# Peptides against a protein of PDB entry 6RGO: the designs that were tried, part 25

Target 1, 392 residues: chain A of PDB entry 6RGO
Amino acid sequence: MALKLLGFNQDATCFSVISSNKGVTIYNCDPFGKCFELEKSTSNDEELDFLVEMLFSTSLIAVVDKTIGASKRKKLKIVNTKRKATICELTFPHEIMDVIMNRKIICVVLKSDQIFVYDISCMKLLRTIDVRGEKLKSTSKFRNSEAVGDIGVRVSLSTDNNSILCYSSYSKSDKENAPLNDIVVFDALKCIQINVLPAVHQSNIVCIACSPDGMLMATASEKGTIIRVFKTIDTENDEPILVNEFRRGSRPSRISEMKFNHDNTLLACVGESDTIHIFALPVTTTEADANEDDTLQQSSHSLSSSINGLQYISKGLANRFGKIIVSKIPTQSQQRHVAYIKIPENAKYRIGFPKDTTNTIHICGEDGNYLVYSIPRNEVGPCTLVKSNTFD

## One batch from the design tools (peptide; aimed at target 1 R103)

Design b1_p26_2_s2 (made by RFdiffusion4, then SolubleMPNN; from b1_p26_2, 11 letters changed)
Fold by OpenDDE base, seed 1:
Structure b1_p26_2_s2 (fold): chain B 392 residues (1-392), chain A 26 residues (1-26)
Amino acid sequence: as target 1 above (392 residues)
Amino acid sequence: EEEKKKKLEEFQKEYEEALKELEELE
């Protein structure tokens, strides 16, 4: 059967899939099993296409039917899964490209590069963000959005109540072909722009992940070779703080999804490659009480080992199109522990981190595999398979 | 207007019930 993965929920307790025979199915991760099924509205052999966003493991889901006609692709339904009933319906001026939510906020991304931000408690529109801005309205003929591939506004929302929204925006270049390579950090509750990270990549951003607490964000471009991790709120001299730069690989490969674990110690990425990569993040010790005066005069044995630290002077790529202010990542030890999972090259996978087990990752594939892996922290190596289930 | 108000009150109730489902699972 052809499966299409929709993804995990916010805490990786559930995942959703489209089955060509059944429609939308939601699976519970533990105990593993079907918890909800949305039957097909049509008997036609049309390729099913849906957006489904879950409110964690609750009875509330957001659903967009993208299978049939331009009108349905503009309609968001909030469904109670226990009642099998639509409790809210919203219609948008343009096709819905993405839907994300947490306990407080729903964000709806349109093909028009607009983000509609709603208070979920009352489905009140808080803000419409126009990512193209007012100035571009005059000259931008609607890019014939048929011919330019899968490049649109990308979004990620913190899973906490802080509701930090990160989205890709067009660079301020007066060029008709400005890349989506800026990031805006937005407080979705207060409707305030917090930060702008200019030119975080040389090409369009195709993947964004926000940390659960909204304090970190990860970005990947169309090349998918470099992942950058930034602070969302904090700045140094009004400049973006680059916390991490990770190399996924030497070959270009699209990254489809990235996730932080719940304690911000791991970043996972998946895409068109045969490998899920898991990167270790430095633990930001909060400046807790450095007040303990413990005067332990441990002897100054000057092991002058002349480690010729290759100062990789990251020659600031002063490319003409914007100072990528690569803040000097301090030359902390090159030994970032990287874990990996091998996956079938032809199967799309999705990833999720469970809340209670910071060293565990959930993955599911269009091959019908749901897999739970343990992540090694003290060594570079493969993850260990802990549990496997199959779905159809 | 009254029908919109009633639909909003029904939606708010469903949302509050879903939040309780979250608190029971955490």
Scores: peptide ipSAE 0.472, ipTM 0.915, DockQ to the pose 0.742
OpenDDE base, seeds 2, 3, 4, 5: peptide ipSAE 0.453, 0.461, 0.472, 0.459; ipTM 0.909, 0.911, 0.915, 0.911

Design b1_p26_2_s3 (made by RFdiffusion4, then SolubleMPNN; from b1_p26_2, 11 letters changed)
Fold by OpenDDE base, seed 1:
Structure b1_p26_2_s3 (fold): chain B 392 residues (1-392), chain A 26 residues (1-26)
Amino acid sequence: as target 1 above (392 residues)
Amino acid sequence: SEEEEEKLKEFQEELEKARKELEEKE
């Protein structure tokens, strides 16, 4: 059967798939099993296409049927999975490209490069972000919208209540073909723009991940060779703080998904490559107040592997044209993967990090495999398979 | 409309159940 992966929920307790014969199926990760099925309403052998976003492991899902007709592709349904009932329905002026949610916010991305931000508690529209309209104010020329294929606005939302929204925006360029290589950081609750990271890549951004707490953001371009991690809110001298630059590989390959773990110590990426890469992030010691207490000298020689320090290469060469070019971290400071998982070639995989186990990753494939891996902490190497299940 | 208010109320009740289902699992 042809499976299409929709992905994990926010805490990787569930994942969603499209089965050509069954429709949308949601699986629970532990105990492994089907928890919900949305049957196909049409007898036609048409290729099923859906967006499904879950509110964690609750009975609430957002669903967009993209299979048939321009009207259905513009309709968001909020469904109670226990009742199999639509409790809310919204219709948009354009095709829905993405839906993301947390406990507070639903964001709906349209083919028009608009982001609709809703308060989930009442489905009230808080903001319409017009990424093209913002560009037009800067460049005075309407880009003829129709001809640019697979390049659209990308979004990521923090899974916490702070609801930090990161989205790709068009660079300030007099060129009609300005790339989607800026990032905007937006407080979705207050409806305030917090930060703008200009020209974070040379080409369009195709993947964004926000950390669960909204403090970090990872970005990848169409090349997918370099992943950059930035602070979202904090700035140094009004310039973006580049925390890490990771090399996934030397060959171009599209990254489809990135995820942070719940403590911001790991970043995973997956895409068209035969390898899931896991990168270690420097532990940002929150300045816990060093209250003075007890002297216990336990001399554990923690091999401080020289994680070469935070090279604050804050040297934004403000080129003469007011473009902050993110300074190239020297190729010697490019951190490699800490761990990896080999996956079948041409199988699409999705990734998720469970909340309770910071060294565990959940993955699922269009090959019908659900796999749980343990991530090595003290060595660079392959992840260890802990659990395997199959689905159809 | 009364139908929109009823749907909004039903949505709020279902969302509040979903929030409680989250708090019971954390």
Scores: peptide ipSAE 0.212, ipTM 0.811, DockQ to the pose 0.788
OpenDDE base, seeds 2, 3, 4, 5: peptide ipSAE 0.210, 0.144, 0.209, 0.159; ipTM 0.809, 0.770, 0.807, 0.777

Design b1_p26_2_s4 (made by RFdiffusion4, then SolubleMPNN; from b1_p26_2, 12 letters changed)
Fold by OpenDDE base, seed 4:
Structure b1_p26_2_s4 (fold): chain B 392 residues (1-392), chain A 26 residues (1-26)
Amino acid sequence: as target 1 above (392 residues)
Amino acid sequence: SKEEKEKLELFKKEYEEALKELEKLE
């Protein structure tokens, strides 16, 4: 059967899949098993396409049927999974491209490059963000709608109640085809723009991850060779703070998903490559006053690479040729993965970090594998498979 | 409408019930 992965929920306690014969299925991770099924509404052998966003492990899900007709692709349904009932329906002017939520906020991304921000408690619209309208204010020229290939607005939302929304925006370039290479940081509750990170990559951003607490973001371009991690809120001299620069590889490969673990110590990425990469983030040890006494000599060679905060001097010297010169971070500051998982070539995988175990990663594949791996902390190497299950 | 108000009140109730389910799992 053809499986299509929708992804994990916010805490990796559940994942959702599309089965060609069954429709949408939600699996619980532990104990492993099917917990919900949404039956196929059509008898036709049409390729099923859905968006499903879960409210953690609760009975509430957001569903978009993208399978048939332009009208269905514009409808968001909130479904109670226990009652199998639609409890709310919203209709949008354009096709829904993405839906993301936490306990407070639902964000709906449209093909029009609009983001609708809702208070989930009452489904009240708080804000409409028009990323194209922002571009048009910055650039005198419309991007022709036909050049909306695979490159749309990307979003990520913090899983906490602070509801930090990170989204890709168009750079201030006089070029008609300005890349989606800026990041906007937005307080979704207060409806305030907190920060703007200009030209974080040379090409379009195709993947964004926000940390659970909203304090960090990871970005990857269409090249997928470099991942950058920034602070979301904090700035130094009104400039964005680059915390990390990771090298996934030397060859271009699309990154489809990135996730932080719950303590912001790990960043995982997955995509078109045969490898899930896991990177270590520097723990900002606030050296609180460790009083003198307890001599426990555990010689953990913590590679405390004191990454002195390389101020990413975005000297956007707009050289006369309209090239945004992203300052070349010295290749010497680029870190490699600390851990990896090998996956089948051409298999699409999704990733999730469970809340309770910061050194564990959940993965699921369109090959029907649900896998739990332990992440090594003291050595660079492969992750260890802890649990394996299959689904259809 | 009256029906839209009733649907909204039902939605709020189900949302509050879902949040209470989360608070028991944490």
Scores: peptide ipSAE 0.444, ipTM 0.901, DockQ to the pose 0.828
OpenDDE base, seeds 1, 2, 3, 5: peptide ipSAE 0.438, 0.428, 0.430, 0.436; ipTM 0.900, 0.895, 0.898, 0.899

## One batch from the design tools (peptide; aimed at target 1 R103 K355)

Design b1_p27_1 (made by RFdiffusion4)
Pose (drawn by RFdiffusion4):
Structure b1_p27_1 (pose): chain A 327 residues (1-135, 151-284, 335-392), chain P 27 residues (1-27)
Amino acid sequence: MALKLLGFNQDATCFSVISSNKGVTIYNCDPFGKCFELEKSTSNDEELDFLVEMLFSTSLIAVVDKTIGASKRKKLKIVNTKRKATICELTFPHEIMDVIMNRKIICVVLKSDQIFVYDISCMKLLRTIDVRGEKIGVRVSLSTDNNSILCYSSYSKSDKENAPLNDIVVFDALKCIQINVLPAVHQSNIVCIACSPDGMLMATASEKGTIIRVFKTIDTENDEPILVNEFRRGSRPSRISEMKFNHDNTLLACVGESDTIHIFALPVTQRHVAYIKIPENAKYRIGFPKDTTNTIHICGEDGNYLVYSIPRNEVGPCTLVKSNTFD
Amino acid sequence: DVTSNITEEQIEEIQELLEEAEEEFEE
């Protein structure tokens, strides 16, 4: 089958790719190279490694499952790339759905909507967050820098009226203090959530409305959350998979089950800005590094890696600059 | 329940890796 299940780095330095053949490879961007290659851990052809989230450019990797079910739901391994050794092997009562890391805090998301928060220096569990214990699945996002700030979608006070709903809660994982609770920002479920690297901004994706809403995160008034801007969906409602924020928080990238990737600018310092054509029934992931604000890195399951440029003052499409092919 | 096999030696190795990550970040 195709080389599916791409994972993208925080710092846009490298990306995680599960080669359907054997193990998982991690490439670099500049210069492009085979950075890390995981050996054989397989027994059948279509069984897939699912979840890999990494540090910036380091040797520290978070790896989850290999087998379809032998040791998948209840595993987390911490591996150094230079020596291929497992350090800590944590076990969890449910199936892992997502893992997000940063320099200070490691988050583990379970299928039962439990979020385990760890101080990464000693792996002490800071707090267990019973989201489903209070009231598709929960989508979680986190800031990259320090003062790492956690964002998760929570159910509303209409559980009695109906089973599924999605509001937003802002949480400071550094001090384990809930900062702001946002109301039902959508009339539908929440598909994907992106938080700014500095933790000041947040994006929301609806399944039905397909309109991205941006809210201030922490400095927002206590009385009411502050809405920043909204972005035109285009000609057709489409499911969104992954969104990213620029380092200066002037740009927002959007990708999904669509022909095109949309680029949204920010009035921090409207409907559409830059659009990148994409093959229809293939899936891609997004990133952009810290070095420049004009370059956008693109990861594709077709086997191609592309680097596009952004037009500052033109509403035109992006210009391709650099490309390379996968393995 | 959550279980782990974390030891002092493993914590020291994680700290060393974090120090390397700080150095690389400063560069």
Fold by OpenDDE base, seed 5:
Structure b1_p27_1 (fold): chain B 392 residues (1-392), chain A 27 residues (1-27)
Amino acid sequence: as target 1 above (392 residues)
Amino acid sequence: DVTSNITEEQIEEIQELLEEAEEEFEE
């Protein structure tokens, strides 16, 4: 059967898939099993497409029917899975491109490059973010969606109650073809812009991941060769703080998803390549545990790859739209993965990190495999398969 | 324009499911 992966929920306790014959199915990870099914309403041999956003393991889901020819691509349904009923429906002016949720908010991304931010508790609109801004309203040419692949606004939301929203924005360059290479950090509850990270890549951003706590953000461009990790809120001298720069590979490959683990010690990425890459983040030692003198000479093979700091060349103050030129970190200072998983070529996979086991990763494939891997701590190498299940 | 016809009963049902999400996070 043709499967299409939708993804894991926030804590990787569930994942959702589209089955061509069954419709939307949600699986529980442990114990492994089917927990919900949304049956196909139409007998037509049309390729099913859906957005499904889960709220953890709860009976609350957001659903968009994106099937070609469906009049429903502008409709967000809030569904109770236990009742198998639609609670409410929101209708938008444009096609829904993405939906993200936590316990406090729903964000709806439209094909118009608008983000609608809702308070989930009352379904009240808090803010409409127009990513194009007022200047681009004149070019009513919707880029014909045919030739330029899924270049749209990307979003990621913290899973915590702080509700830090990171989204891609157009660079302020007067070029009609400005890339989506800026990031805006937004407090979705207070509806305030916290930070702007200009030109974090040279090309469009195609993948963003926010950490669960909203303190870190990972970004990848269309090239998918370099992943950058930034602080979301903190700045140094009004410049964005680059925490890490990771090299996924030398060959261009699209990254479809990135995830932080619960404690921000690991970043995983998956995409069109035969390899899931897992990167180690520096543990910010909070100053508190200065006392225990335990002289375990762990030979820190300091992979002191000198992160030659991204010198943002602030060209002088005169042009208020200072192009922060992200200096090319020398290719030698780019950190590589600490762990990896080999996946079948051309199989689409999704990734999730469970809350309770920071060194475990959940993966699922359009090949019908759900796999649990243990991540090595002390050596660079392959992950170890712990559990495997199949779904249809 | 976004059109929504949400009733108080529909909001109450959403709130009940949000309480389930808060309990699951505290355990």
Scores: peptide ipSAE 0.514, ipTM 0.897, DockQ to the pose 0.862
OpenDDE base, seeds 1, 2, 3, 4: peptide ipSAE 0.504, 0.501, 0.503, 0.511; ipTM 0.888, 0.886, 0.885, 0.890

Design b1_p27_1_s1 (made by RFdiffusion4, then SolubleMPNN; from b1_p27_1, 10 letters changed)
Fold by OpenDDE base, seed 5:
Structure b1_p27_1_s1 (fold): chain B 392 residues (1-392), chain A 27 residues (1-27)
Amino acid sequence: as target 1 above (392 residues)
Amino acid sequence: EVTSNVTEEDIEEIRKLLKEAEELEKL
């Protein structure tokens, strides 16, 4: 059967899939099993497409029917899975491209490059973010949707109650083809922009991950060779703080998803390659634990090559806002993965980190495999398969 | 324009499910 993966929920306790024959199915991870099914309402041989965003393991889901020809691509449904009933519907002016939520906020991304931010507790609109801004209203020539591949506004939301929203934005370059290579950090509750990271990649950002606490973000461009990790809130001398730069590979490959684990010690990435990569983040020892024992255990040379040098090269002709983040990290000192998982070629996979086990990763594939891996911490190597299940 | 059919009953149902989400975070 053709499966399409929708992904894991926020804590990797559930994942959702589209089955061509059944419609949307939600699986529980432990104990493994089907917990919800949304039956196909139409007998048409059309390829089913859906967005499904879960609120953790609760009975609340947000659903968008994305099926081609469906008039429903503009409708967000809030569904109670236990009742198998739609609670309410929101209809948008444009096609919904993405939906993300936590316990406080729903964000709805439209094909118009607008983000609608809702208070979930009352379903009231808090803010409409127009990512194109006022200048691009005149060039409302719909980018012919055929030739510009899946390049749109990307979003990620912290899973905590702080509700830090990271989104890709157009660079302020007066070029008609400005890349989506800026990141905006937004407090979704207060509706305040808290940071802007200009030109974090040379090309369009296609993947963003926010940490669960909203303190870190990871970004990847359409090249998918370099992953950058930034602080979300803090700045040094009005410059973004680059925490890490990871090399996924030398060959271009699209990254479809990235996730932090719940303690911000690991970043995983998956995409079109045969390999899930897991990177170690430096533990920011808060200065508080500096008082205990003098035990001179020779710290193995963690290649904490000091990422000393984001230089903004202001080339003198770019007005005040055109600072480009140039990595000064020599290509040789770019950190590689600490762990990896080999996946079948051409199989799409999704990833999730469980909250309880920071050294465990959940993965699921369009091949019908749900797999649990243990992540090695002391050595660079393959992850160990702990549990496997199949779904259809 | 965004159109909504959200009622007070719908909001009360959502708030009940949000409370379930907060209870599950404490486990």
Scores: peptide ipSAE 0.524, ipTM 0.929, DockQ to the pose 0.882
OpenDDE base, seeds 1, 2, 3, 4: peptide ipSAE 0.523, 0.514, 0.522, 0.520; ipTM 0.928, 0.926, 0.928, 0.926

Design b1_p27_1_s2 (made by RFdiffusion4, then SolubleMPNN; from b1_p27_1, 7 letters changed)
Fold by OpenDDE base, seed 1:
Structure b1_p27_1_s2 (fold): chain B 392 residues (1-392), chain A 27 residues (1-27)
Amino acid sequence: as target 1 above (392 residues)
Amino acid sequence: EVTSNITEEDIKEIQELLEEAKKLEEE
């Protein structure tokens, strides 16, 4: 049967798939098994396409049927999976491209480059963000959205209650073909723009991940060779703070998904390549705990591992023309690759990090494999397979 | 324009599911 992966929920306790014959199926990870099935409403041999966003392990899901007709592609359904019933429906002016949620917020991304931000508790519209309308009035040329088949606004939302929304925006360049290479950081609850990261890549951003706490953001361009990690809220001299730059590979390859683990120590990425990459993040020691004067004389075994302090050479020379000269993080970025998983070539995979086990990753494939891997702590190398299940 | 059919009963059901989500965060 042809499987299409939708992804994991926020805490990787569940994942969703489309089966060509059955419709949408949600699997529980532990104990492994089917927890919900949405039957195919039509006997047509049409390729099934759905968006499904699940609220953790709850019975609340958001569903968009993208299979049949322009009207269904504009309709968001909120569904109770225990009752197998639609609670409510919202119909948008344009096709829904993405849906993301947490305990506070639902964001709906449209093909029009609009983001609708809702308070989930009352389904009230808090904000409509028009990513095209934020362009300076000078560039009146509507990009004919017809030619931009696979390049749209990308979004990521923090899984916490702070509800930090990161989205891709168009650069302020007067060029008719300005890339989607800016990032906006937005407080989705207060409806306030917190930060703008201009020109974080040279080409369009195709993947964004927000950390669970909303303090970090990872970005990848259509080239997928470099991943950049920024602070979302914090700035240094009004300039974006680049925390990490990772090299996934030398060959261009699309990154489809990135995820942080729950303690912000790991970033995983997956895409069209035969390899899931896992990168170590520096532990941000919050400076707050430095005051406990606990005099424990533990012996100075001088493991002078010269972790040459990453001098944050935050010398963003803001050249007069709005080019963020991304300061070359010294070539030491190569040492931050922690682990990898080999996956079948041309198999689409999704990734998730469970809450309770920061060194475990869940993955699922369109090949019908659900796999749990242990991430090595002290050595750079392959992940170890801990558990495997199959689904159909 | 966005159209919706949301009722007070629908909102109550969503709120009940959100309280389920909150309990699962505290465990």
Scores: peptide ipSAE 0.530, ipTM 0.928, DockQ to the pose 0.895
OpenDDE base, seeds 2, 3, 4, 5: peptide ipSAE 0.521, 0.522, 0.526, 0.529; ipTM 0.925, 0.925, 0.925, 0.929

Design b1_p27_1_s3 (made by RFdiffusion4, then SolubleMPNN; from b1_p27_1, 12 letters changed)
Fold by OpenDDE base, seed 5:
Formats: sequence, C-alpha cells, structure tokens
Structure b1_p27_1_s3 (fold): chain B 392 residues (1-392), chain A 27 residues (1-27)
Amino acid sequence: as target 1 above (392 residues)
Amino acid sequence: EFTSNVTEKDIEEIKELLKEQEELEKQ
C-alpha cells in the first residue's frame, strides 16, 4: 500500500498519514494508536492527495481534498474529528497549496502566490497577502508547470499566540525571473509587516521554519547545503541579524522540512537525503539578574564553549547586480550537525519535537515506521532509538 | 470568487474546540 506522510501537529503529540485504502488517518504518539480516520469518499483507484492541518491534539482539523477535480482542490473543510463531521467549508479562487494553523490563525496558501489569513475563532478573513505584489499582477503567466515540486511561496507560523508568520517573497529586482529569496516577517493578528530579510539565499527558498515563539527563523534554498537562522523581529542598524549558518552537506539535496525544538536550542532538518541532521543553537543566556548572595561553590563545569556568538552583522554586500545579499559566514565558522539519524534511502520522513522532552525527536516514514529518538547532549554522534511503532 | 458559508452555530462549535486546547495546556 502507498503511504503518504502529511506530518506532525505543532507539539508532536499526533501525526497524520494518507493510506491509499483508508484515506486520512491520524495517530496519537503516546500512547501510540489510531485516533481518527477520514474515509475515502470515492472507490476510484485515483492516487489520494490531501492537506491536513491539526490544531494540536484537539478535535479540530483543516482538510483539503486534492485527489479529485479542480473544484475540491479549492475547498478548505474545517472538520470536527469527534463528530466525524464538517463544521464549515471555505472555497478559494485558486488551488490550495498549503494550510498552517495555530490557536488564533489559519493561513491558506494558494497557487496564485496569495496567502489568506483568517481569525480561527470566527473564520473571518483578516488579510489577503499578494506575494507577487502589484507589479507582477500584469504577468498573468500562472506557473502552468504541473511539475511536482514547482517553486511556490513557502510559509511557517509560530505555534504561540503571537502568530508570527514568515513567508518567502520575490526579490524587488525588475527582472521577470526574480527568485523567491526574500523573507517577510508578518504579525498575522495585527496584520502588520514586522520585517523584511532581503536575498537570504542566492536561489529560491524551498523550506522555512519559524520557532515556536516566533523569535527565530530558519531558511534553506533549493541547494539545501546551507541553513541560515535569523532573528525575526530584532534588527541591528536596520539590517537582519544572522544568528547561525549551518552546513548540512557538500552535495545538493532538497530539504522538505525543518523544525525548532520548544526551547529554541535545537534545529532539525529532513529531506531527500538518507540523514536527518540536528544542529545546536547557541543558548542566549538571558542575563539572569545575579542577585549577590549565596556562595555555594558548585563547580558547575560550565563547558564554556565560548561559542563567541559572533553576531555576524550581515553587512549586505552589494553583489555585482547592486542587490544586497546576506554575507556568507566564512566556511570555517559554518557549524556542522551535533546529532544525526540515518533513515532509509527513498523513504520520505517527517519530524516533530515534543514539548516536554527538548532532547527527544519524533520521526515518521512512508515506510510505516514511527520512531522516537533521544538526542545526545554532551557529544557529537548518532541519536539513540528509544521507541518504535508501525502503522499502515 | 471567494465564498464563505460560516454560520453562527459553526462559530460556536469552533470556539468549543478551541477551549479543548486551553484545557489540555493546563494539564
């Protein structure tokens, strides 16, 4: 049977899959088991395709049936899983490419490069973001490429109530073939643009992750060799703050998903390679107010890894084309992974970080494996398998 | 065109499901 992975929810308590025979199935992670099934409405041997976005472990899901006909691909259903019933349906002018949700906001990404932002509590449209902008509206060339993997707008939403939306945008160069290499940071609740990070990569951005608190953002290009981490809100001299630059590998490989853990200490990435990479972020020690008193000599060997967090002020180097490009961190200062997981070649995997265990990662594969790994803290090495389950 | 057919009853049901999350976060 062909399984297709949809992904984990926001806190990695559940994951969703498409089974060719059953339709959409949602599994609980702990205790492991099937918690919901959406039956296939049609007996046709058509390849099932769905978007499913969960609201954590609640009975609320957003569903798009992409399997059959142009009309269904434009419909967002809000479903109560406990009642097994559609609450409401929204119809869009174009095909839905992505849906992301938190406790406050639903964002719907269309094939038209539009983002529709909704208040979930009343299903009211707050904003339509046109990523092409007014200048590109004249180029009615819809990317007619039915090519599986076409470079669309990418989005990520903070899982907190601040609802920080990060999305890829076209560079303002008057070139007809402007890459999707800018990032916009947007307050989805207030409907205000907070920041713009110009030319964060040389090629199109294909993966974005926002931190749970919305304070950090990770980006990867089509090359997938370098991951960059930025502050979302803070700027230094009106320039974007590059916090980290990670090297995934020397060979190009598409990154399909990235996630931060809940305390912003780890960033994981997965894609077409045989390896999930986990990177350590510098812990910004908030200056704990050192209240003076208690002399307890506990020799905490703070491994002062003086990671001199060289705030690489990304002095926007004007390239040969007068574009500001984020300065590349010297290859010597590019950090490698601190941990890794080997996965089967040609199996697609998804990743999730549970809230309560910051050194644990959940993964699931189209091979029918759900796996829980422990991440090493004190050494660079492989993750340790803690739990395994199978699903169909 | 964009069409929405959301009723007051649908909004009440969504608000009940949103409270399930607030209860789960207090545990």
Scores: peptide ipSAE 0.501, ipTM 0.908, DockQ to the pose 0.853
OpenDDE base, seeds 1, 2, 3, 4: peptide ipSAE 0.487, 0.476, 0.482, 0.487; ipTM 0.906, 0.900, 0.900, 0.902

Design b1_p27_1_s4 (made by RFdiffusion4, then SolubleMPNN; from b1_p27_1, 11 letters changed)
Fold by OpenDDE base, seed 3:
Parts: C-alpha cells; structure tokens; sequence
Structure b1_p27_1_s4 (fold): chain B 392 residues (1-392), chain A 27 residues (1-27)
C-alpha cells in the first residue's frame, strides 16, 4: 500500500498518515495504535492528498482534502474525531497550502501567499496577512508571479499560548524575482509584527521551525546545507539575533521538516537525505540562579564558539541597507550535528519531539515504521533505537 | 470570496472541546 506521511502533532503524541486504501489514519504513539480513521470518500484510484493538523492529543482536527480533481482543496474542515463529525467548514478563495494550530490560533496558508489567522475559540478571523501585497508595496511593478512553483510562503507557529508565528516573506530587492528569503515574526494573538529578519538566506526559504515557546526560529533554504537559528525577539542586550549556524551537509538536499525539542536544547532536521540530523543549541544560562554552591562540575562544554565574526555594523548604516543579519560566517565556525539517525533512501520521514522526554525523538516513515530513538548527550554519534512499531 | 458555514452551535461545540482539553490538562 502507498503511505504518505502527514506528520506528528505538536507534542509528538500522535501522527497522521494517508493510506491509499483507507484514507487518513491517526496513530497514537504510546500506547501505539490507531486512534482515528477518516474513510476515503471516493472510490476512484486517485492519489489521495490531505492536510491534517491535530490539536495536540485532543478530538479537534483540521482537515483539507487536497486530492487532485477534488473541489475541496479550498475547504478547511474542523472535525471532532470522538464524534466522527464535521463541526464546521471554511471555504477560501484559493487552494490551501498549509494549516497550523495551537490552543489559541489556527493559521491557514493559501496558494495566493495569504495567511489567514483565526481565533480557534470562536473561529473569528483576526488577521489576513498578504505576503504578496507586502512585496507589491515595496515594488511598483505588478509582475504576475505566474511561477507559483514548489516555492510558497512557509510558516511555523509556537506550540505555547504566546502564538508566535514565523513566516517567509519576499525580499525588498528591486529584482523582478525577489526570493522568499525574509522572515517575519508575528504575534498571532495581538496581530502585531514583532520583527523582520531580512535576507536570512540567499535563496528561498523552504523550511521554518519555531521553538515551542516562540523564542527561537530555525530556517533552511532550497540548498538545505546550512540551517540558521535566530532569536525571534530583539533582546535589550546587544546579543546577536543569529544565535547558531549549523551545517547539515556539503551537498544540496531539501529539508522538509525541522523541530525544536521542548526545552530548546535540540534542533532536528529531516528531508530528502538518508540522515536525520540533530544539533545541540547553546543553553542560555540566565545569570540569576548562580547562587547555590553545589560544585557538581557538570562540564557543560559550553561550545561558546565565539561568533567573533558578526561585526555589528553600527546603528547608522542599518537604517539604510536593512539589518545585515547574515555576515559571511566563516565555513569553519559552522557547527555539525551532535547526533544522527540513518533512514532508508527515498523514504520520507517526519519527526517529533515528545514534551516529557527532551532526549527522545519520535520518527515515522512512509515505509510504515514508527521509531523512537534516544539521543546521546555526552558524545557525537548515532541515536539508539528504543522502540519500534509498524503501521499500514 | 471567503465563505463560512460556521454557526453559533458550531462555535459552542468548539468551545466545549477546548474546555474538555483544559480540564484534561489540569488533571
């Protein structure tokens, strides 16, 4: 049977899969088993495509039928899985490309590069963000970007109640083909823009991850060789917004998904490569709790790689050229993975971090494997397989 | 155009599910 992975929920307690014969199935991770099934509505041998966003382990899911030929690609269904009933349906002017949610917010991304932000509690539209309209305000030339290829607006939402939305935006460059290489940080609850990170890559951003608390954001471009991690908020301290730069590899490879663990100590990435990479983030020691005497020499090798190379271009030049956030970081200062998982070639995998176990990662494959790995903390090496299950 | 079939009853059902979740998180 052909399987297509939809991914994990926010806390990696469940994952969703499309089965060609069954439709959408949601699996619980522990205890492992089917918890919901959405039957195929059509007898046609059409390749099924769906978006499914689950609200944690709740009975609330958002579903979009993206199947080719289906008139439903513009329709968002809110479903109660316990009652097996559609609660409501929203119809959009354009095809739905992505849906993300937390306990407060639903964001719907359209093929038009529009983001619709809803209050989940009343399904009220809070904001429409027009990413193309923002570009058009900067560029007086109406170019029909007819090349709505595989490159669209990417989004990530914090899983907490702060509801920090990170999305890719078009650069303000006078170039006719401005890349989607800016990031906007948006408070989805207050409907305010918090920050803009210009030109975070040279090419289009294809993957974004927000940390659970919304304090960090990771980005990858079409090249997928470098992952950058940024603070979402400008701290009052003269600390660099770019906190990490990781090297996934030397060869171009698309990154399909990135995830932070719950305590912001790890970033995982997966994509077209045979390897899931896990990177360690520096622990921001808040200076405050340095009081008590307990001499446990936790050799926290603070890999304070002195990112000495971020010359702060003085405040005066920043106003005219935009914040040059990405200095040419020397290739030698790029951190590698601390851990990895080998996956089958050509199998698509999805990743999730469980909330309660910061050193554990959940993965699932289109090969029908659900795998739980332990992440080594004290050494660079392979993750250890702890649990395996199969699904169909 | 954006169209919605959401009713006040639909909103009430969503709020019930969100409340059930908040009660589960308190246990």
Amino acid sequence: as target 1 above (392 residues)
Amino acid sequence: ELTSNITEEDIKIIQELLKEQEELLKK
Scores: peptide ipSAE 0.391, ipTM 0.859, DockQ to the pose 0.822
OpenDDE base, seeds 1, 2, 4, 5: peptide ipSAE 0.388, 0.292, 0.375, 0.361; ipTM 0.861, 0.728, 0.856, 0.851

